# Peptides against a protein of PDB entry 3V4O, part 10

Target 1, 234 residues: chain A of PDB entry 3V4O
Amino acid sequence: DQPLAKDKVALLIGNMNYREHPKLKAPLVDVYELTNLLRQLDFKVVSLLDLTEYEMRNAVDEFLLLLDKGVYGLLYYAGHGYENFGNSFMVPVDAPNPYRSENCLCVQNILKLMQEKETGLNVFLLDMCRKRNDYDDTIPILDALKVTANIVFGYATCQGAEAFEIQHSGLANGIFMKFLKDRLLEDKKITVLLDEVAEDMGKCHLTKGKQALEIRSSLSEKRALTDPIQGTEY

## One batch from the design tools (peptide; made by RFdiffusion4, then SolubleMPNN)

Design b1_p9_1_s4 (from b1_p9_1, 4 letters changed)
Fold by OpenDDE base, seed 5:
Structure b1_p9_1_s4 (fold): chain B 234 residues (1-234), chain A 9 residues (1-9)
Amino acid sequence: as target 1 above (234 residues)
Amino acid sequence: AAPLRLQAL
């Protein structure tokens, strides 16, 4: 039987114009290009740039309202971030310096809420650093996750490592999106697709030994971003 | 062309 999505919804967030942190460039282009690609895949895409903490939380709330049983949910984030104790934190543009978990959005908390919606697929594409934030000693106590076997994380970099964008006179992709965009439309299981992206990125001499894609998944079914939406022509 | 440089996110 072919896999079917009840619907396909994506939230893309690109933060670049930080108030208290170094400004970035790639999120602008990366969000734009990813938006166009996901729309070709019949995703309903909400793309937002330079969100404050308040705006990010609202965007996530609105995103969650679009999720329901069998819906494919995709969250993409490009910007500053960190990882403490296996928990990923997205940094809003108005975050203080230094930022702490209370100023940021925890991805695993979002995952918990997505699981409550009984989604068909949960994909997180996190184009952010995963270094430990020494200024944040908070140990998050997260609610237990369900065993839904429908979760895929695509981390732009390895645990404890940095993710990079290319500094150029003009706008350029981040390293992750540079390779992801070339394969995103392929009709393959999402984990297989990301594995191929990982191999492509691994050939990049600029980031060899500095940045590598990490795939973390519990996906017990063949699910692809190309999967048709139930009730539509295909 | 100028050499490419990396900026950490």
Scores: peptide ipSAE 0.351, ipTM 0.823, DockQ to the pose 0.852
Fold by OpenDDE base, seed 4:
Structure b1_p9_1_s4 (fold): chain B 234 residues (1-234), chain A 9 residues (1-9)
Amino acid sequence: as target 1 above (234 residues)
Amino acid sequence: AAPLRLQAL
């Protein structure tokens, strides 16, 4: 039986022009290309660039308002980030140097809120570093997650590692998006799709031993980004 | 050609 989405909604955030941190380039291209691809998959896509903490929190709030029972929610983030104690933190462009968790958005907190919406699928594509932030010694106390079996994390890199973009005279994709974009439209279970992306990325000479895609999922159903929206012809 | 440089995110 073909899985159906009540709706499909994506929030894409690309942070590049940091005030107190190195500027990035790839998020511009990556957000643009991913937007076009997700729209081909009938996602309602909100794409935003260079968000402050305030703006990021507002964007997430608005995103959550679009979620409901059975809705597919996808959050893509490209920018600076870190991971402490298994929690992923997205860094706003106005974050201080050094930044701490109070300056950033915790992905797991967003996931908790998505679960409360009884979404059909929660996909996080995090194109950011996952190194420990030594300047942040806060141990977050997060609300317990429900067992919804509809969660997929696509990390651009491994735990404790960095994710990269290619410095070029022009604009180019980040390493993650370079390979993700080639497979995103495939009608496959999202975890299978990401696994293939991981294999493709593993062939990249530039990032051998430096960056590898990590898939963390609890997905009990064959959910794909290509799944049709309920009430539409397919 | 010039080697490609990686920028950490």
Scores: peptide ipSAE 0.337, ipTM 0.818, DockQ to the pose 0.872
Fold by OpenDDE base, seed 1:
Structure b1_p9_1_s4 (fold): chain B 234 residues (1-234), chain A 9 residues (1-9)
Amino acid sequence: as target 1 above (234 residues)
Amino acid sequence: AAPLRLQAL
């Protein structure tokens, strides 16, 4: 039985022109390429670059408004970030140095809100560092997550580790997107697809021992990004 | 040629 999506919606955020942090390059290319790929998969895609905290929060709010029962939601983020106590924080371009949780967007909070929408699938692709932010001593008290069995995290790197882009004179993908883009259109369960991406990334000599893809999932159904939208021909 | 450098995100 082929799983169906009521709709497919993606929010892509690429932050690179930070005011108080090192500027990045890859998010520009990564967001652009991922946008084109997801649109080929019939996702409604909102792609935004260089968002302030205010703009990021607004973008997430608008994204959530597009979610409903059975909708596939995908959030992609490329930029600076950190992870404290298993919580991922996306860093807006206007974040201070050092930044704290109050300056950032917590991914797990977004997930909680997505669950309230009774989405069919929640995919997070986080191309950011996952190091502990020593300047943030906040222990967030998050709302308990529901058991929805429809959650997939693709972390560009391992817990406590950094994610990287290649410093190149020209345009180049980040390490994660370099491998993700080659498989994204495959008709496979999303966790299987990401597992293959992880293996491909593992062959990259530049990041061996430095960056490895981590898949964290609770997905009880064979759902793929290629799943057709209900009411459409496939 | 200089080796490729990585920039942490």
Scores: peptide ipSAE 0.341, ipTM 0.820, DockQ to the pose 0.842
Fold by OpenDDE base, seed 2:
Structure b1_p9_1_s4 (fold): chain B 234 residues (1-234), chain A 9 residues (1-9)
Amino acid sequence: as target 1 above (234 residues)
Amino acid sequence: AAPLRLQAL
């Protein structure tokens, strides 16, 4: 009765050193800490920093090749981003100013491709802004998603809002990772885990009224990041 | 400690 993963694979992308946009700091620490945590959960983790559009697309393609029926797939992104009409766009470090959808990677397109792999679980952790990009008037035509009931989105912020990192002279987490890292190893349904993270974040006076975690899920099974891999011994 | 600042992503 315990859910099992055929395998567990994660792609972590942290973009900081943008050519034409403000530089960030938190993705470095956030990717590092998340990598360590996911490896403790027996994920196969590919962690990459400061990717160009070409490199990001290649990384996603390689990630998709590792997915198959019953595999748990997790995509984490920290960097600049935007959301137009419910579609999330990750911004590569070589994106022009202003950037448009053609310069960026659409998360919903990645989800569509993950569904084709018949994965056991699809988790997206998006530590990026979700504001409308006024310079992009393109309405993307996306393929209809299948009803797979295995999808979880953890947005670092609310629709139309900004996500933040703490700026200081040293290294620090982004707001989302600051709270996520404390609970990520817990043996709980992933949506329950994220809900607890949301409550922890809600107690932070610094971001109260400015940033709140949003969970969007269609998950009909009690699947957790701690679920064991089929054919393995623990 | 210095006051914390928020940077939008």
Scores: peptide ipSAE 0.314, ipTM 0.813, DockQ to the pose 0.845

Design b1_p9_2_s1 (from b1_p9_2, 3 letters changed)
Fold by OpenDDE base, seed 5:
Structure b1_p9_2_s1 (fold): chain B 234 residues (1-234), chain A 9 residues (1-9)
Amino acid sequence: as target 1 above (234 residues)
Amino acid sequence: APHTGEIAE
């Protein structure tokens, strides 16, 4: 009947201070704001900034340890990234220039591991570039994913496109978080919520024709970030 | 390599 989460766990990663790539600003603000919002939704939130490859892999491992049957898992990443052949790669701050897949974390590999935990919901919010990395000719061979029908991807930008930060004198949100933060607390199916965010981005003169949200989902049940945790009283 | 850009408000 009513969708319930055994627990709700989120890992937020914001990479800004790259050693060999352009530095970013938005991830600091975005991670901070998203942390506050998700905590209001009773998520257990681990927020980390400027992670090396080693630290990112450890963070993901620790995140996975918190996942179990029925747990809602949310992974948010803000930083540099690329997409080759449908595979998304998050770039650690110590990645070389140019970076290759061996230097990065593959999101689809994380998804596979999340599926093995029999989670109730897997949400990926990826605020990163999705352009092809021509310096990486590796074709990853990934294991076939299970059909769990509980997966939602929110890509901050379209396939093959760049993601953007709002250019201000001071710190500002990335484009994606600018709109997401206004709706994240709404009690709606997560795909519906993201669809509304997509419309907001599309109507904004700043982002129209520049950046569009892509929602990729196989969510066969009505699940929301506001869903209560089993055994808790509110 | 590809990277996140900036857009002016």
Scores: peptide ipSAE 0.157, ipTM 0.837, DockQ to the pose 0.819
Fold by OpenDDE base, seed 2:
Structure b1_p9_2_s1 (fold): chain B 234 residues (1-234), chain A 9 residues (1-9)
Amino acid sequence: as target 1 above (234 residues)
Amino acid sequence: APHTGEIAE
């Protein structure tokens, strides 16, 4: 009865060195640590830093080519972003100031394409702001999603709120990864795992009233990142 | 434009 993955593939993107926006520091460490953890979970991991719009779109296209029926797909993003009308937009490092939707990658569009691949699990870990971008008045018309019951969103912050880095003299994790990394290897349903991460964040004095994890899911099976790959022995 | 902030320790 153990759920099996046909394969496990992850795309990790960390954008820090923005040309027209404030530079970030945490994505470097966060992507590095998450890469190591996911590889321990037998994910095939592609990790990329400081992507232009063109490079981000290419990376997503290549990621989608690795997906197929029953494959676990995980997309992690750390960088600037915004959310308009429930749609999440990842900001490339060469985005203009101000950026608009045509300059960015829409996460929900990526989800739609992942659903077409009939994946076994779709996990999005989004470490970015979710505030409204007042400079983008576009109302996107997205295709209706299928009812696949295999979708998990882990938002590093609440709707309409900002995400934060820890101010440190050296390299340090962002707030989300600080807590996620301690639990990611646990053999638990992914939504349960994220719920525990949310509680850890809630108990920390640094984050109380500042940043809280939001979990949005439609996951009807007990699927975990630790699930074995079909045809392999562990 | 919105962007990621910082928290002091």
Scores: peptide ipSAE 0.219, ipTM 0.859, DockQ to the pose 0.807
Fold by OpenDDE base, seed 4:
Structure b1_p9_2_s1 (fold): chain B 234 residues (1-234), chain A 9 residues (1-9)
Amino acid sequence: as target 1 above (234 residues)
Amino acid sequence: APHTGEIAE
């Protein structure tokens, strides 16, 4: 039987204009295009750009308020980031240089909170670097996650690696979104969809040896972004 | 600190 979503909610964050770090360009276009795609999939989408730490935390809090039992939650982030000990940290635009975990938002903490909402699906699309931040020696002590088997991580790059955006004179997609946008509307299990995106990225000469999509998931059901919302015609 | 890089097309 086809899975149904109670609702579908997405928070998209694109950070570009960092105060103390290199400026980015791709998040603007990436967030815009992903917004349009997810809305076609009947997601309720909140898209925000250039968020401070305070604003990011508030956005996440508001996002969590929209989640409930059976709701599909999708968090997309494009910006600077790092990964320490398996924990992903999103960097706000007002983060100091160097930044530490206390200045950033931990994705795994967000996941924990999403689990508490008993969501039907938790998707994280993280277009950020995953290299270790040597300036942050904090070892996060996180409570064990629940076994919900509804978690999907799409990392724009592999563990310990950097993410890239294509250098153009004008606005253009980042590497991840360039390939993701071509498949996002497909009616496929989200992990299968991302796997195909990974293959597409792997075939591109620009990204070979530089950036590879990593999928990390515990998804026991054939959940797709195209899944209909319960109570609606489909 | 780690940052997103750029690649030329």
Scores: peptide ipSAE 0.180, ipTM 0.846, DockQ to the pose 0.818
Fold by OpenDDE base, seed 3:
Structure b1_p9_2_s1 (fold): chain B 234 residues (1-234), chain A 9 residues (1-9)
Amino acid sequence: as target 1 above (234 residues)
Amino acid sequence: APHTGEIAE
């Protein structure tokens, strides 16, 4: 049977104008392009730029309110970030220097909350660095995740590595979105789609040996972003 | 602190 989504909801966050950290450029165009693509896939998309910690937490809360049983949830983040002890942290624009976990949003905590909604699919696309933050030695105690077999992580870079954007005089995509945008509309299982993106990225002479897409998934069903919404005709 | 890098074309 064709997998169906009860609904499809996406939250896209692009942080670039940091107060106490280097400014970025790519999140602007990346969020814009991804928004257009996801809308073509009939996602309800909320796209936000340059969020403070307070605003990010509110955005996530509102996003969670749109999730329910069988709903496809997609969270995209482009900005500064780090990974400590397997936990991914998104850095708000008002984060102090140095930032710590209490200043940031933990992706795994969001996943836990999404699981409580009994979503049909949870997709995280994280275009951020995954290096350890040496200024944060806190080991967060997270609630155990449920076994839902509907989780897909697309990390723009390898564990412990940096993510990059192309230095350009004008607006340009980050490396991840440069390749993702060419395949996102394909009717394929999301993990297969991302694997093809990974191969495309691997052929790029600019990033070969510097940045590689990592796919981490527990997806037992052939779910795609192109899956139709229940009760609708296509 | 860790942050996104840049690559020149």
Scores: peptide ipSAE 0.121, ipTM 0.815, DockQ to the pose 0.828

Design b1_p9_2_s2 (from b1_p9_2, 4 letters changed)
Fold by OpenDDE base, seed 4:
Structure b1_p9_2_s2 (fold): chain B 234 residues (1-234), chain A 9 residues (1-9)
Amino acid sequence: as target 1 above (234 residues)
Amino acid sequence: APHTGQIAE
């Protein structure tokens, strides 16, 4: 009765060195840490840093090509971002200031395309701001998503809030990854796992009142990142 | 525009 993945594929993007926006530090370490963890979980991982709009779109396209029926797809993004009308936008490093939706990648559009691949699980881990971008007045008109009941969003911050990274003298994990990495290898339903991460994060005095993990999901099966790949020994 | 912030430790 244990769910099986046909394959497991992850795209990790960390944007730090923005041309027209504040530089970040945490994505470097976070992408590295998550890469190692997901590979331990037998994910095929593509990790990329500091992507331009063109490069990000290409990366997503290539990622989608690796998806197929029953495949677990995981998209992780760390960088600047915003959320307008429930749509999450990832900001490329070459985005103008101010940026608009046309300069960014819409996560929900990616989700739609993932659904078309009939994936077994769609996980989005978004370590970015979710504040409204007042400079973008575009109201996206998106087609309705299919009812696949295999979608999990892990937002590093709550709706309408900013995301933060802790100021360190050297390189260190961001807040979200600091807690996620301690539980990611656990054999638990992904939503349960993230809920535990949320509790751990909530105990951090630095983030209280500033940043809280939000889980948004429609997951009807007990799918875990630890689920074995079909056809392999487990 | 919204940006990831910094928290001082």
Scores: peptide ipSAE 0.417, ipTM 0.911, DockQ to the pose 0.833
Fold by OpenDDE base, seed 5:
Parts: sequence; C-alpha cells; structure tokens
Structure b1_p9_2_s2 (fold): chain B 234 residues (1-234), chain A 9 residues (1-9)
Amino acid sequence: as target 1 above (234 residues)
Amino acid sequence: APHTGQIAE
C-alpha cells in the first residue's frame, strides 16, 4: 500500500555566529531554502538560527514532542561539528574552544529518542564536519538502537572529512544544499533521491576529492518526503 | 578543533 505519514515534522538548525569558532555564512541561506522546500512538502517546519547549547537542547525537546507513531521526522543541521567513534556531535554557538561532547548535542542520542516515539521515518541531514576531535577523549556509551529499519542519514561529507561552504563575496549555499535543493521535491524514495544528489556532487569539479555525500540508511520500505499525510486531501 | 571550511568556486 501507499506509504502514509501521520504527520511530517522538521527541525532545521543553522549555526553561524559562533562565539569562539570561525563564523559561517551558508547555514542562513541553507536553512531558509530548505524551509521553503519542506513547507512545499507539507512539513511542519521549525527553523532556528544561532542556538546556544541550552536553546538547541530545548529545540530538540520540542521537536521530539511533535513526534509520534507514524510521524515523519526530519532533523537538519548546518554548522560546526565533529564525529568521534561513529557518534556525531552538533556544536552550539556558545561552545568553548576547544569543545567537548558535554558542550555538544549527540545525534545518536536524538535518534534513540526518535525511535522511542515509533516514528514512521527518521531522516538526518547533517551538514557539518565529521573529523575526529582530538580534544575530546570521551567515549560515549550509548544505548543500543532498536531495529526500526526507517533511518536515513545524509552526511554532507565523508567520515573523517570536512564539510565546506562555497566561498563567495556574498551569501552562498553550502556544498550539500547546493545540490540537495535541486532534487528535494522529487517524488522518490529518500535514499534514491540522496543517491542522485551524491552523483550530482560527484560530478562537480569543486568537490571532487574534497567532499562527498555519504548515505547511511536502514530503510526497508519505500518512503519519500513527498508521501502524503494521513487524513489529508490534496 | 575541526570546523567547516570554505571552498572557492
């Protein structure tokens, strides 16, 4: 049968104006453009910029409150980040230099909480660096994830690699959003869509050997961002 | 610490 979403909810976070780290530009444009696209897909979208640790945690908590059985949840993050031992950490704007895991939000912890909501689909779009943070020697012990087969990670860059913004005199997209925005509205399985985005990135002379999209998924059903919401008529 | 970088077009 046609897959249906009970609801579609997205939290978009763009951190740019870091207090103790290099400032970014792309998250402003990226969040704005993604917001418009997801709203066209009938997502309920909360878009926030320049969040402190406290504000980020509150935003995630509020996001989780909107999730329930069968709901499609999408978390997008653009900003600084790192990855230690397979765990992704989003860096708030008030994070110290150097930052540690206690200063950041662990994506895998959010995933665990999303799984507890029995969501229909969990999509993470992470436009952040994935390099090892040598200043953080903490090894987080995470609870085992459930086997829900409804998880999709779109990493803007490869494991152990940096993510990049397009350098312009003015505002410009990050590399990931530059290509994602052209395909996001397509009625395709989300992993297929992201695979096409990956190919588009791979063909770009700017990103060859510098940044490549990584798709990590366990999606056993055909789910698309275009899937209709139950009880609605279009 | 690692950070998002810039790439020139």
Scores: peptide ipSAE 0.320, ipTM 0.889, DockQ to the pose 0.835
Fold by OpenDDE base, seed 3:
Structure b1_p9_2_s2 (fold): chain B 234 residues (1-234), chain A 9 residues (1-9)
Amino acid sequence: as target 1 above (234 residues)
Amino acid sequence: APHTGQIAE
């Protein structure tokens, strides 16, 4: 049977104008292009730029309110970040220097909350660094995740590695979105789609040996972003 | 702290 989504909801966050950290450029165009693509896939998309910690937490809360049983949830983040002990942290624009976990949003905590909504699919696309933050020695105690077999992580870079954007005089995509945008509309299982993106990205001479897409998934069903919404005709 | 890097063309 064709997998169906009860609904499809996406939250896209692009942080670039940091107060105490280097400014970025790619999140602007990346969020814009991804927004247009996801809307073509009938996602309800909320796209936000340059969020403070307070605003990010509110955005996530509102996003969670739109999730329910069988709903496809997609969280995209482009900005500064880090990974400590397997936990991914998104850095708000008002984060101090140096930032710590209490200043940031933990992706795994969001996943836990999404699981409580009994979503049909949880997709995380994280275009941020995954290096350890040596200024944060806190080991967060997170609630155990449920076994839902509906989780897909697309990391723009490898564990322990940095993410990059191409230095350009004008607006340009980040490395991840440069390749993702060409395949996102394909009617394929999301993990297969991302694997093809990974291969395309691997051919980029600029990031060869520096940045590679990592797919981490527990997806037992052939779910795609193109899956139709229940009760609708296409 | 770790940050997104820049690559020149």
Scores: peptide ipSAE 0.425, ipTM 0.911, DockQ to the pose 0.829
Fold by OpenDDE base, seed 2:
Structure b1_p9_2_s2 (fold): chain B 234 residues (1-234), chain A 9 residues (1-9)
Amino acid sequence: as target 1 above (234 residues)
Amino acid sequence: APHTGQIAE
């Protein structure tokens, strides 16, 4: 009865050195830590830093080519972003100021394409702002999503809220990854795992009232990142 | 445009 993955593939993107926006620091350490953890979970991991719009779109295209029926797909993003009308937009490092939807990658569009691949699990870990971008007045018309019951969103912050970095003298994890990394290897349903991370994060005095983890899911099976790959022995 | 913020320790 153990759920099996046909394969496990992850794309990790950390954008820090923006050309026209404030530079970030946490994505460097966060991508590094998450890469190490996911590889221990036998994910095939592609980790990229400081991607232009062109490079981000290419990376997503290549990621989608690795997906197929029953494959576990995980997309992690750390960088600037925004959310308009329930749609999440990841901001490339060469985005203009102000950026608009045509300059960014829409997460829900990626999800739609993942569904077409008939994946076994779709996990999105988004460490970015979710505030409304007033400079983008475009109302996107997205295709209706299928009812696949295999979708998990882990938002580092609440709807309509900002995400933050803690100012450190040296390199350190961001808020979300600081707590996620301690639990990621646990053999638990991914939504249960994220719920525990949310509680751990909620105990941090620095983020109380400022940033909280939000989990949004439609996951009808007990699927975990620790699930074995079909045809392999562990 | 919205950006990731900073929290001082």
Scores: peptide ipSAE 0.457, ipTM 0.920, DockQ to the pose 0.819

